# Peptides against a protein of PDB entry 7RZF, part 97

Target 1, 358 residues: chain A of PDB entry 7RZF
Amino acid sequence: PFQEEHLKQLYKIVPIKDIRNLYVTFPIPDLQKYYKSNPGHYLGHLIGHEGPGSLLSELKSKGWVNTLVGGQKEGARGFMFFIINVDLTEEGLLHVEDIILHMFQYIQKLRAEGPQEWVFQECKDLNAVAFRFKDKERPRGYTSKIAGILHYYPLEEVLTAEYLLEEFRPDLIEMVLDKLRPENVRVAIVSKSFEGKTDRTEEWYGTQYKQEAIPDEVIKKWQNADLNGKFKLPTKNEFIPTNFEILPLEKEATPYPALIKDTAMSKLWFKQDDKFFLPKACLNFEFFSPFAYVDPLHCNMAYLYLELLKDSLNEYAYAAELAGLSYDLQNTIYGMYLSVKGYNDKQPILLKKIIEKM
Target 2, 358 residues: chain A of PDB entry 7RZF as posed
Amino acid sequence: PFQEEHLKQLYKIVPIKDIRNLYVTFPIPDLQKYYKSNPGHYLGHLIGHEGPGSLLSELKSKGWVNTLVGGQKEGARGFMFFIINVDLTEEGLLHVEDIILHMFQYIQKLRAEGPQEWVFQELKDLNAVAFRFKDKERPRGYTSKIAGILHYYPLEEVLTAEYLLEEFRPDLIEMVLDKLRPENVRVAIVSKSFEGKTDRTEEWYGTQYKQEAIPDEVIKKWQNADLNGKFKLPTKNEFIPTNFEILPLEKEATPYPALIKDTAMSKLWFKQDDKFFLPKANLNFEFFSPFAYVDPLHSNMAYLYLELLKDSLNEYAYAAELAGLSYDLQNTIYGMYLSVKGYNDKQPILLKKIIEKM

## One batch from the design tools (peptide; made by RFdiffusion4, then SolubleMPNN)

Design b2_p14_4_s2 (from b2_p14_4, 5 letters changed)
Fold by OpenDDE base, seed 1:
Structure b2_p14_4_s2 (fold): chain B 358 residues (1-358), chain A 14 residues (1-14)
Amino acid sequence: as target 1 above (358 residues)
Amino acid sequence: SEELKTVGPVKELK
């Protein structure tokens, strides 16, 4: 258990690889017994969110962070950690105090909004989908995993306990949020820029590091984190599938795509799934333009158009990915290629949004 | 993302 002397510490760590990472770590109670409500997953979902008004969206807009991960991690017996980990840019390495201030502003926003049952329901639905349609794991890896988690879950629930949420527990969400405070923080900065500036070596791996107390002035700045009006809760995820009906295989189903529409402006090929029997589809569109590759200028304009289109779709990309939908946009010598893949139920919604931005 | 990919052991200095 970390005592008060182990809190409010800054570690400057020299990596072997050229990486720039920030770890903001909070000691939290052991949440294992609360797996049916999983308050750490609820908070990880929100803090780790990548949509508009998220922590990552603001930190990316400043050019300080590339990626963000937030969630619970196992500690020793009887406690866990909540960790916010970011991949830092070179500029972000200079703004670590401000990055952490934004983390506390986002956490303060979560406190001000309070626990949201609809967010819990989305987490429940996403996890239920992930469980129901989980790919077949390698038997040896799966059995070893199950044997490991049998120490934490009842035998009857061991297959479902990591996925199936049952109980909305706002009290436990608030309890974890109350541990995400500046007085309870451990900060680690990983960068080669600390080479030759360290005073300690880790005993087991020879990792060079420096340990410093975080100044009380900095802690006080983070304690006084205001509500930043740029931070918002995510919108409801419209891409979460609700229909999982699998249509029966047609009697005349061919092992190859059949031409089902032929017109002067379009050809449509269709193949029913005869192998997997999943509520998933692959939509592939090839758009032809005589201008796409006529000269270097038009080629570059077609490239820039797709990059701008992808950028304009970023607001939906993360929500679609969480719901098991993906899209791909590529330039071709003939024009443009679009692919939409995943659960078939909400593919029309994603496709409509793509076409409305085109 | 929520998945704390096990970044290789940044062995938590205990």
Scores: peptide ipSAE 0.028, ipTM 0.545, DockQ to the pose 0.073
Fold by OpenDDE base, seed 2:
Structure b2_p14_4_s2 (fold): chain B 358 residues (1-358), chain A 14 residues (1-14)
Amino acid sequence: as target 1 above (358 residues)
Amino acid sequence: SEELKTVGPVKELK
């Protein structure tokens, strides 16, 4: 277990690759026995969220961070870590203290709102979908994985324990949140900008690093993190599928797409799935415009339109992705292509939102 | 995202 002397430490690390990363790490109790409630997954879902009012959304808006990952990681026997990892911009590397302040502001928002049963239910539903429709793994890899996790889970639950949530435990969520404090932090900054500024070498990989104590004034600044009014809990994910019915194969099902609608303004082809038998669909739309490629100006305008449209859809993209939905928007020489893929149940909702932004 | 891909240096800080 980390002693107090191992807390409030800053590590400046020189990477071999040209990367800029920040790791904010907290020691937490061993949560393995709480796998049925998985409070670390609940917190990872919220801290790692990418929607409006998220930590990542604010850090992106400042130009400091490209990506964010939050979650639990196994430690040694009897303890774990909670880690927030971000990919830093060049500007973000100058604002590490303020980035960490925003992390603590978001954590303070989670404390102020308290544990939300609806968020747990969304995590439960997402994980149940992921389990139910899990792709076939290579048998050797799968068997080796299962043999490894047999040390942690009952034999009867070993297949489900990593996925199926059973119990909402607000007490355990609060217990983990109480460990996510500035006094318990370990910070690692990874950047080539520390080359020639390090005083230690790691024994195993020869990684150059410097270890420093975080100043008490900086710790106090993070301890006094206010409620930033820009941070909000996510809205309910409307894209989570609830219907998994597979329609029976039609007697006249064609091996190729059949033309089911032909009009002056639209043609529609349909093919039923005869191979996969999944509650998934692929919707593909080609929009024709005589203006899309008439000249270089119109071509560039059509490009800019799609980039603006994609940007305007970013608010839904993450929630759709979590729910196993995706979309794609491309310029064509004839106009525009739209694809919507994933679970068929909520595709109409995503499609409607795309069309409303167009 | 939640998937803490084990990037190298986090193993060394144990």
Scores: peptide ipSAE 0.023, ipTM 0.508, DockQ to the pose 0.073
Fold by OpenDDE base, seed 4:
Structure b2_p14_4_s2 (fold): chain B 358 residues (1-358), chain A 14 residues (1-14)
Amino acid sequence: as target 1 above (358 residues)
Amino acid sequence: SEELKTVGPVKELK
């Protein structure tokens, strides 16, 4: 376990690759025994959220961060880490202190709202879906993985323990949140901009780094992180599938898409799944416009329209992706192509939102 | 995202 001397440390690390990363790390208790409640997953889900009012949304809006990951990581025996990792822009590399301030503002928002049972239920439902519809792994890889996790889980639960949440434990969520404090932080900044500015070399890989104490003024700035009114809990994920019914194969099921609707304004082809038998669908729409490709101006207008449409749909993209839904929007020489894929239950909701933004 | 992408050697500064 880290002693106090190992806390409030800043590491400036020189990578081999041209990458810019920030790691904000907190030592936490070993949560392995709490896998049925998985409070680290709950916090990772919220801190790593990409929707409106999320930490990532604010950091992206400032041009400082491209991607964010939050979650628990195994430590040594008897302790873990909670890590917030971001991919930094060049501008974000200049604003690391302010990025970390925003992290603590978001964590303070989570403390102020307290543990939410509905968020736990969404995590539970998402993990149950992921488990139920897990793809077939290669037997050799799968057996090796299972053999590894047998050290952590009962034999009877080894297949389910990484996925199935059972117990909402607000006390454990609060306990982990209480470890996510500025006094417990370890910061690592990875950038080539530290080349020739390091004083240490790591023993195993020869990684050049510098270790510095974080100034007490900076720690105090982070300790006094206010409630930033831009941070909000996510809205309920309306895209989480609840119906997994597989309809019987139709008697007239064709091996190819059949034309089931032909009108002056629309043609509809349908093919039932005769192979996978999954509660999933692929909806593909081709929109025809005689104006989409008539000249270079209209072509560019159609492109700009789709880029604006994609941007307007970003609010749903992450929630849909978490729920195993995806969409794609492309320009065609005839107009526009839309694809909606994933669990069929909530596809109409996503499709409706796309059409309402169009 | 929650998947801690194990980026390179930073894992070993344990």
Scores: peptide ipSAE 0.023, ipTM 0.519, DockQ to the pose 0.072
Fold by OpenDDE base, seed 3:
Structure b2_p14_4_s2 (fold): chain B 358 residues (1-358), chain A 14 residues (1-14)
Amino acid sequence: as target 1 above (358 residues)
Amino acid sequence: SEELKTVGPVKELK
């Protein structure tokens, strides 16, 4: 376990690659015994959320961060870490103190709202879907993984323990949230901008770094993090599939796509799944416009339209992705291509939202 | 996202 001397530390690290990363790390208790409730996953889901009112959404709106990852990580035997990792912009590298302030404002919002059973239920449902439709792993890799996790889980639960949530434990969520405090923080900034500004070298890899204590005034600013009114809990994920019925093969099912509708304005091709038997579909739409590529102006307008459409759909993209739905939008020389893929149950909802933004 | 991609061996930050 980290002693007090290892807390409130800032590490400035020189990478070999041109990368800009921030790691905000908190030591937490070993949560392994709480796998049935997985409070670290609950917090990682919320802190790592990418929807409207999320930590990432606000940090992106500032131009400071490109990507965010939040979650628990194994440390050593008997302790874990909670880590918030962000990919920094050049501007974000100048605003690291403010980025971390926003992290503590979001954590303070989670404390103020308290543990939400509906969020736990969504995590449970998502994990149950992921377990039920898990891809076949390579037997050798899978056996080695299972042999490793047999040290942590009962034999009867070893296949399900990493996925199936059973117990809503608000007490454990609050216990982990209580460890996510400025007094417990370790900060690492990874940037080439620290080249020639470091005073230490890592013995194992020759990584150049500088270690500094975080000033008490900065810790105090983070301790006094207010409720930022821009932060909101996510809305319920409407894309989580609930129907997994597999329709029987049609008697006249063709091995190739059949033309099932032909009109002056549309053609519809259909092929039933005859191989995988999954509650999934692929919807592909090709929109034809004689104006899409008539000249360079129209080509650029069609490009800008799709970029604006993608931006306007970004609020749904993450929630859809979590639920195993995806969409793709591309310009073609003939017009536009739209693809919607994943669990068929909620595809109509995603498709409707796409068409309403178009 | 929750998937902490293993960044390279910043082992000393343990």
Scores: peptide ipSAE 0.028, ipTM 0.546, DockQ to the pose 0.069

Design b2_p14_4_s3 (from b2_p14_4, 8 letters changed)
Fold by OpenDDE base, seed 1:
Structure b2_p14_4_s3 (fold): chain B 358 residues (1-358), chain A 14 residues (1-14)
Amino acid sequence: as target 1 above (358 residues)
Amino acid sequence: EERLITVGPVKELK
């Protein structure tokens, strides 16, 4: 495990690819034995959240970060890491200290709110859905994966251990949060801008890097991270499916879509699932407008409208995606195409929100 | 998003 001398370190790394990444790493205890409560997943869910009041939402609003991933990572036996990784913009590369300050402000918000049982319950429900309706994997890959995880989980639980949460453990959540402190941080910045400014080469891959101690004044700034009023816990995810009823196949079910409604303003085609028997649906809408492609101006206006519509839907897109719902919006030569896919139970909620923004 | 972070270069600095 990392000793104190390995903490509060900054690594400037030269990548082969033109990428800009920040890794903020915290050594944490081995959480493997706590898989039934999975406190690292709880924290990863919140820190990695993309909704309003999230860490990513604030960092995106400043133009500093494109994407954010938070979560636990295996180290070696007896220790793990919690890592927050962001894709940096060019501007974000200049504001790394401020980005990390915002990370600690969000972590401080999580401490102030304390562990939330409802958030754990949402994680439990999402994981239970993911397990129950898991797609078939390639047998070779799946067998190799199962063989690997047999070293970590009881044989009876090996299929469920990565998914099914059983125990809300606020004590373990607080224990992990207590490790997410500035005094325990390791920072790595990956950018080509460090080319010719490094003094070390990694032995195995020849990666050029520079190691520097993070100044005590910077550590102290992060330790004094205040509560930023922009950070909020996510709202309850309304898209989590609760009904998984599969309707019986109709006696007259056709292998192809049947026209079930024909009017001057709409045609509706329907096909019942006769193959997969999943509580999922695909809703596809084609909207016709004689103006959508009449000239280059109207075509560009229709494009801009869809981009603005997508942007206005970002608030719901992440929560829907977590719940196994997706939507797609495209321009066509005839107008607009909308697709809504996933669990059928909450599709009407997502569809309603899309239509209300249109 | 929560993902298993494949930390390439940071693994190499252990």
Scores: peptide ipSAE 0.017, ipTM 0.459, DockQ to the pose 0.096
Fold by OpenDDE base, seed 4:
Structure b2_p14_4_s3 (fold): chain B 358 residues (1-358), chain A 14 residues (1-14)
Amino acid sequence: as target 1 above (358 residues)
Amino acid sequence: EERLITVGPVKELK
């Protein structure tokens, strides 16, 4: 495990590829024994959230970060890490201290709100759905994975242990949150901008890096992270499916889409799933407009409209994706194409939101 | 996004 001398360290790392990444790492206790409550997953879900009021949303709004991942990582036996990783913009590379301040402001928000049982329940439900409707994997890869996880879980639970949550443990969530402090931080910045500015070489891969102590003044700034009023807990994910009923095959089910509605304004084709028997649907809409592709101006206006529409839907995209829903919007020579895919239960909710934004 | 950041060896940064 890292000792005190290994904490409050900054690593400047030269990558081979032109990438800009920030890793903010916290040593945490081994959470493996708590897999049924998985407090690291709870915190990863919130810190890694992409919805309104999230850490990522604020950092993106500033133009500093493209993507964010938060979660637990295995160490060696007896310890783990909690890591927040962001893909940095060029501007974000200049604002690393401020980015980390925002991370601690969000963590402080989580402390102020305390553990939320409803958030745990959403994680539980999402994981249960993911387990129940898990796609078939290639046998070789699956067997190798299962053989690996047999070292960590009882044989009886080896298939479920990575998915099924059982116990809400606010005490363990608070315990992990208490480790996410500036005094317990390790920072790594990965950028080609450090080329020729490093003094060390990693033994195994020859990676050039510099190690520096984080100044006490910077640690104190992060320790004094206030509540940023822009940070909010996510809203409840309305897209989590609750109905998994598979309707019986219709007596007149055809192997091809059948025209079930034909009007002056709409044609509807329907094909029931006769192969997979999943509580999923694919809704595809072609909107016809004689104006969408009449000239280059209208074509570009239709394109701009869809880009603006996609941007306006970003608030729902992440929550829908977590719940196994997806949408796609494309310009066509005839007008616009919309696709909504995933669990059929909440597709009407997502579709309604899309149409309300149109 | 919640992903297990396997900060694998620097090779996974390849």
Scores: peptide ipSAE 0.016, ipTM 0.449, DockQ to the pose 0.118; fails the geometry check
Fold by OpenDDE base, seed 5:
Structure b2_p14_4_s3 (fold): chain B 358 residues (1-358), chain A 14 residues (1-14)
Amino acid sequence: as target 1 above (358 residues)
Amino acid sequence: EERLITVGPVKELK
């Protein structure tokens, strides 16, 4: 495990590729024995959330960050790490201290709200869905994976242990939150802007880097992170499927889409799944407009409309994606294409939201 | 997004 001398360190790293990344790392206890409660996953779900009032939403609004990933990472035996990783903009590279301040403000919000059983239940439900409808893996890869995880889980649970949550443990969530403090931080900034400004070389890959102590004044600023009123817990995910009923195959089911509605304004084709028998559907809509491609102006206006529509739907996109729903919006030469895919139970909710924004 | 950050072996800069 890292000793105190290894904490409060800043690493400036020169990448081979033109990338800008920030890694904020905290040493945490080994959580492997707590796989049934998985407090690191709970915190990763919230810190990595992309909805309104999330850490990412605020950092994006500042123009500092493109993407954010939060979660636990395996360390050596007896310890783990919690890592927050962000893709930095050019502007974000100038605001690393402020980005990390916002991270600690969000963590402070999580402390102030305390552990939420409903959030744990959503994680449990999402993981249960992911387990139940897991795709077939290549046998060789799957067997090798299972053989590896047999070192960590009971034989009876080896297939379920990575997915199925059983116990809400607020005490363990608080225990991990107590490790996510400025005094325990390790920061790595990855950017080509550090080229020629490094004094060390990594032994194995020849990666150039500089190590510096984070100033005590900066640590104190992060320790004094207050509640930022922009940060909120996510709302309940309305897209989590609860009904997995598969309707009986119709006696007259055709191997191809059948025209089930024909009107002056719409045609509808339907094909029941006769192969996979999954509680999933694909809804595809083609909207026709004589104006969509009449001239370059209308074409560009149709493009701008879809970009604005996608932007207006971004608040739902992440919650839908977590629940195994997706949508796609495209311009066509005839008008617009909309696709909604995933678990059929909550597709009407997502479709309604899309139509209301249109 | 919650991703298992497979940080390639950041060899512990010990």
Scores: peptide ipSAE 0.019, ipTM 0.436, DockQ to the pose 0.083; fails the geometry check
Fold by OpenDDE base, seed 3:
Structure b2_p14_4_s3 (fold): chain B 358 residues (1-358), chain A 14 residues (1-14)
Amino acid sequence: as target 1 above (358 residues)
Amino acid sequence: EERLITVGPVKELK
């Protein structure tokens, strides 16, 4: 485990690739024995959330971060890490201290709100869906994976242990949150901008880096992270499927899409799933406009409209994606294409929101 | 690269 001398350290690392990344790492206890409650997954879900009032949403709004991942990472036996990883913009590389301040402000928000059973329930439901409808893996890879995880889980639970949550443990969530403090932080910044500014070389891969102590003033600034009123817990995910009923195959089911509605303004084709029998659907809409591609101005307006529409839908996109729903919006030479895919139960909700924004 | 960042500092502990 990291000793105190290894905490409050900043690593400036030169990558081979042109990438800009920030890793904020906290040593945490081994959570393996708590797999039924998985407090690290709960925190990763919230810290890694992409919806309104999330850490990522605020950091993106500042132009500092493109992507964010939060979660537990395996260490050696007896310890783990909690890592917040972000893809930095060029501007974000200049604001690393402020990015980390926002991370601690969000963590402070999580402390102030306390553990939420409804968030745990959403994680439980999402994981149950993921388990129930898990795709078939290649037998060789799957067997090797299962053989590996048999060291960590009871034989009876080995198939379910990575997915099925059983116990809401607010005490364990708080215990992990108590480790996510500035005094326990290790920071790594990965950027080519550190080329020629490093003084060390990593032994195994020859990676050039510089190690610096984080100034006590910076640690104190992060320790005094206030509640940022921009940070909010996510809203309940309305896209989580609850109905998985498979409708019986129609007696006259055609192997091809059949025209089931024909009007002056719309045609509807339908094909029932006769092969997979999954509680999923694909809704595809083609909108026709004689103006969409009539001239360069209209083409650019149609493009701009879709980009603005996509931007306006970002608030729902992440929640839908978590729930196994996706949408796609594309310009066509005839107008616009919309696709909605995933679990059929909540597709009408997503479709309605898309159409209301259009 | 993720391995580099996590394993590098951990091996300096040996």
Scores: peptide ipSAE 0.000, ipTM 0.393, DockQ to the pose 0.063

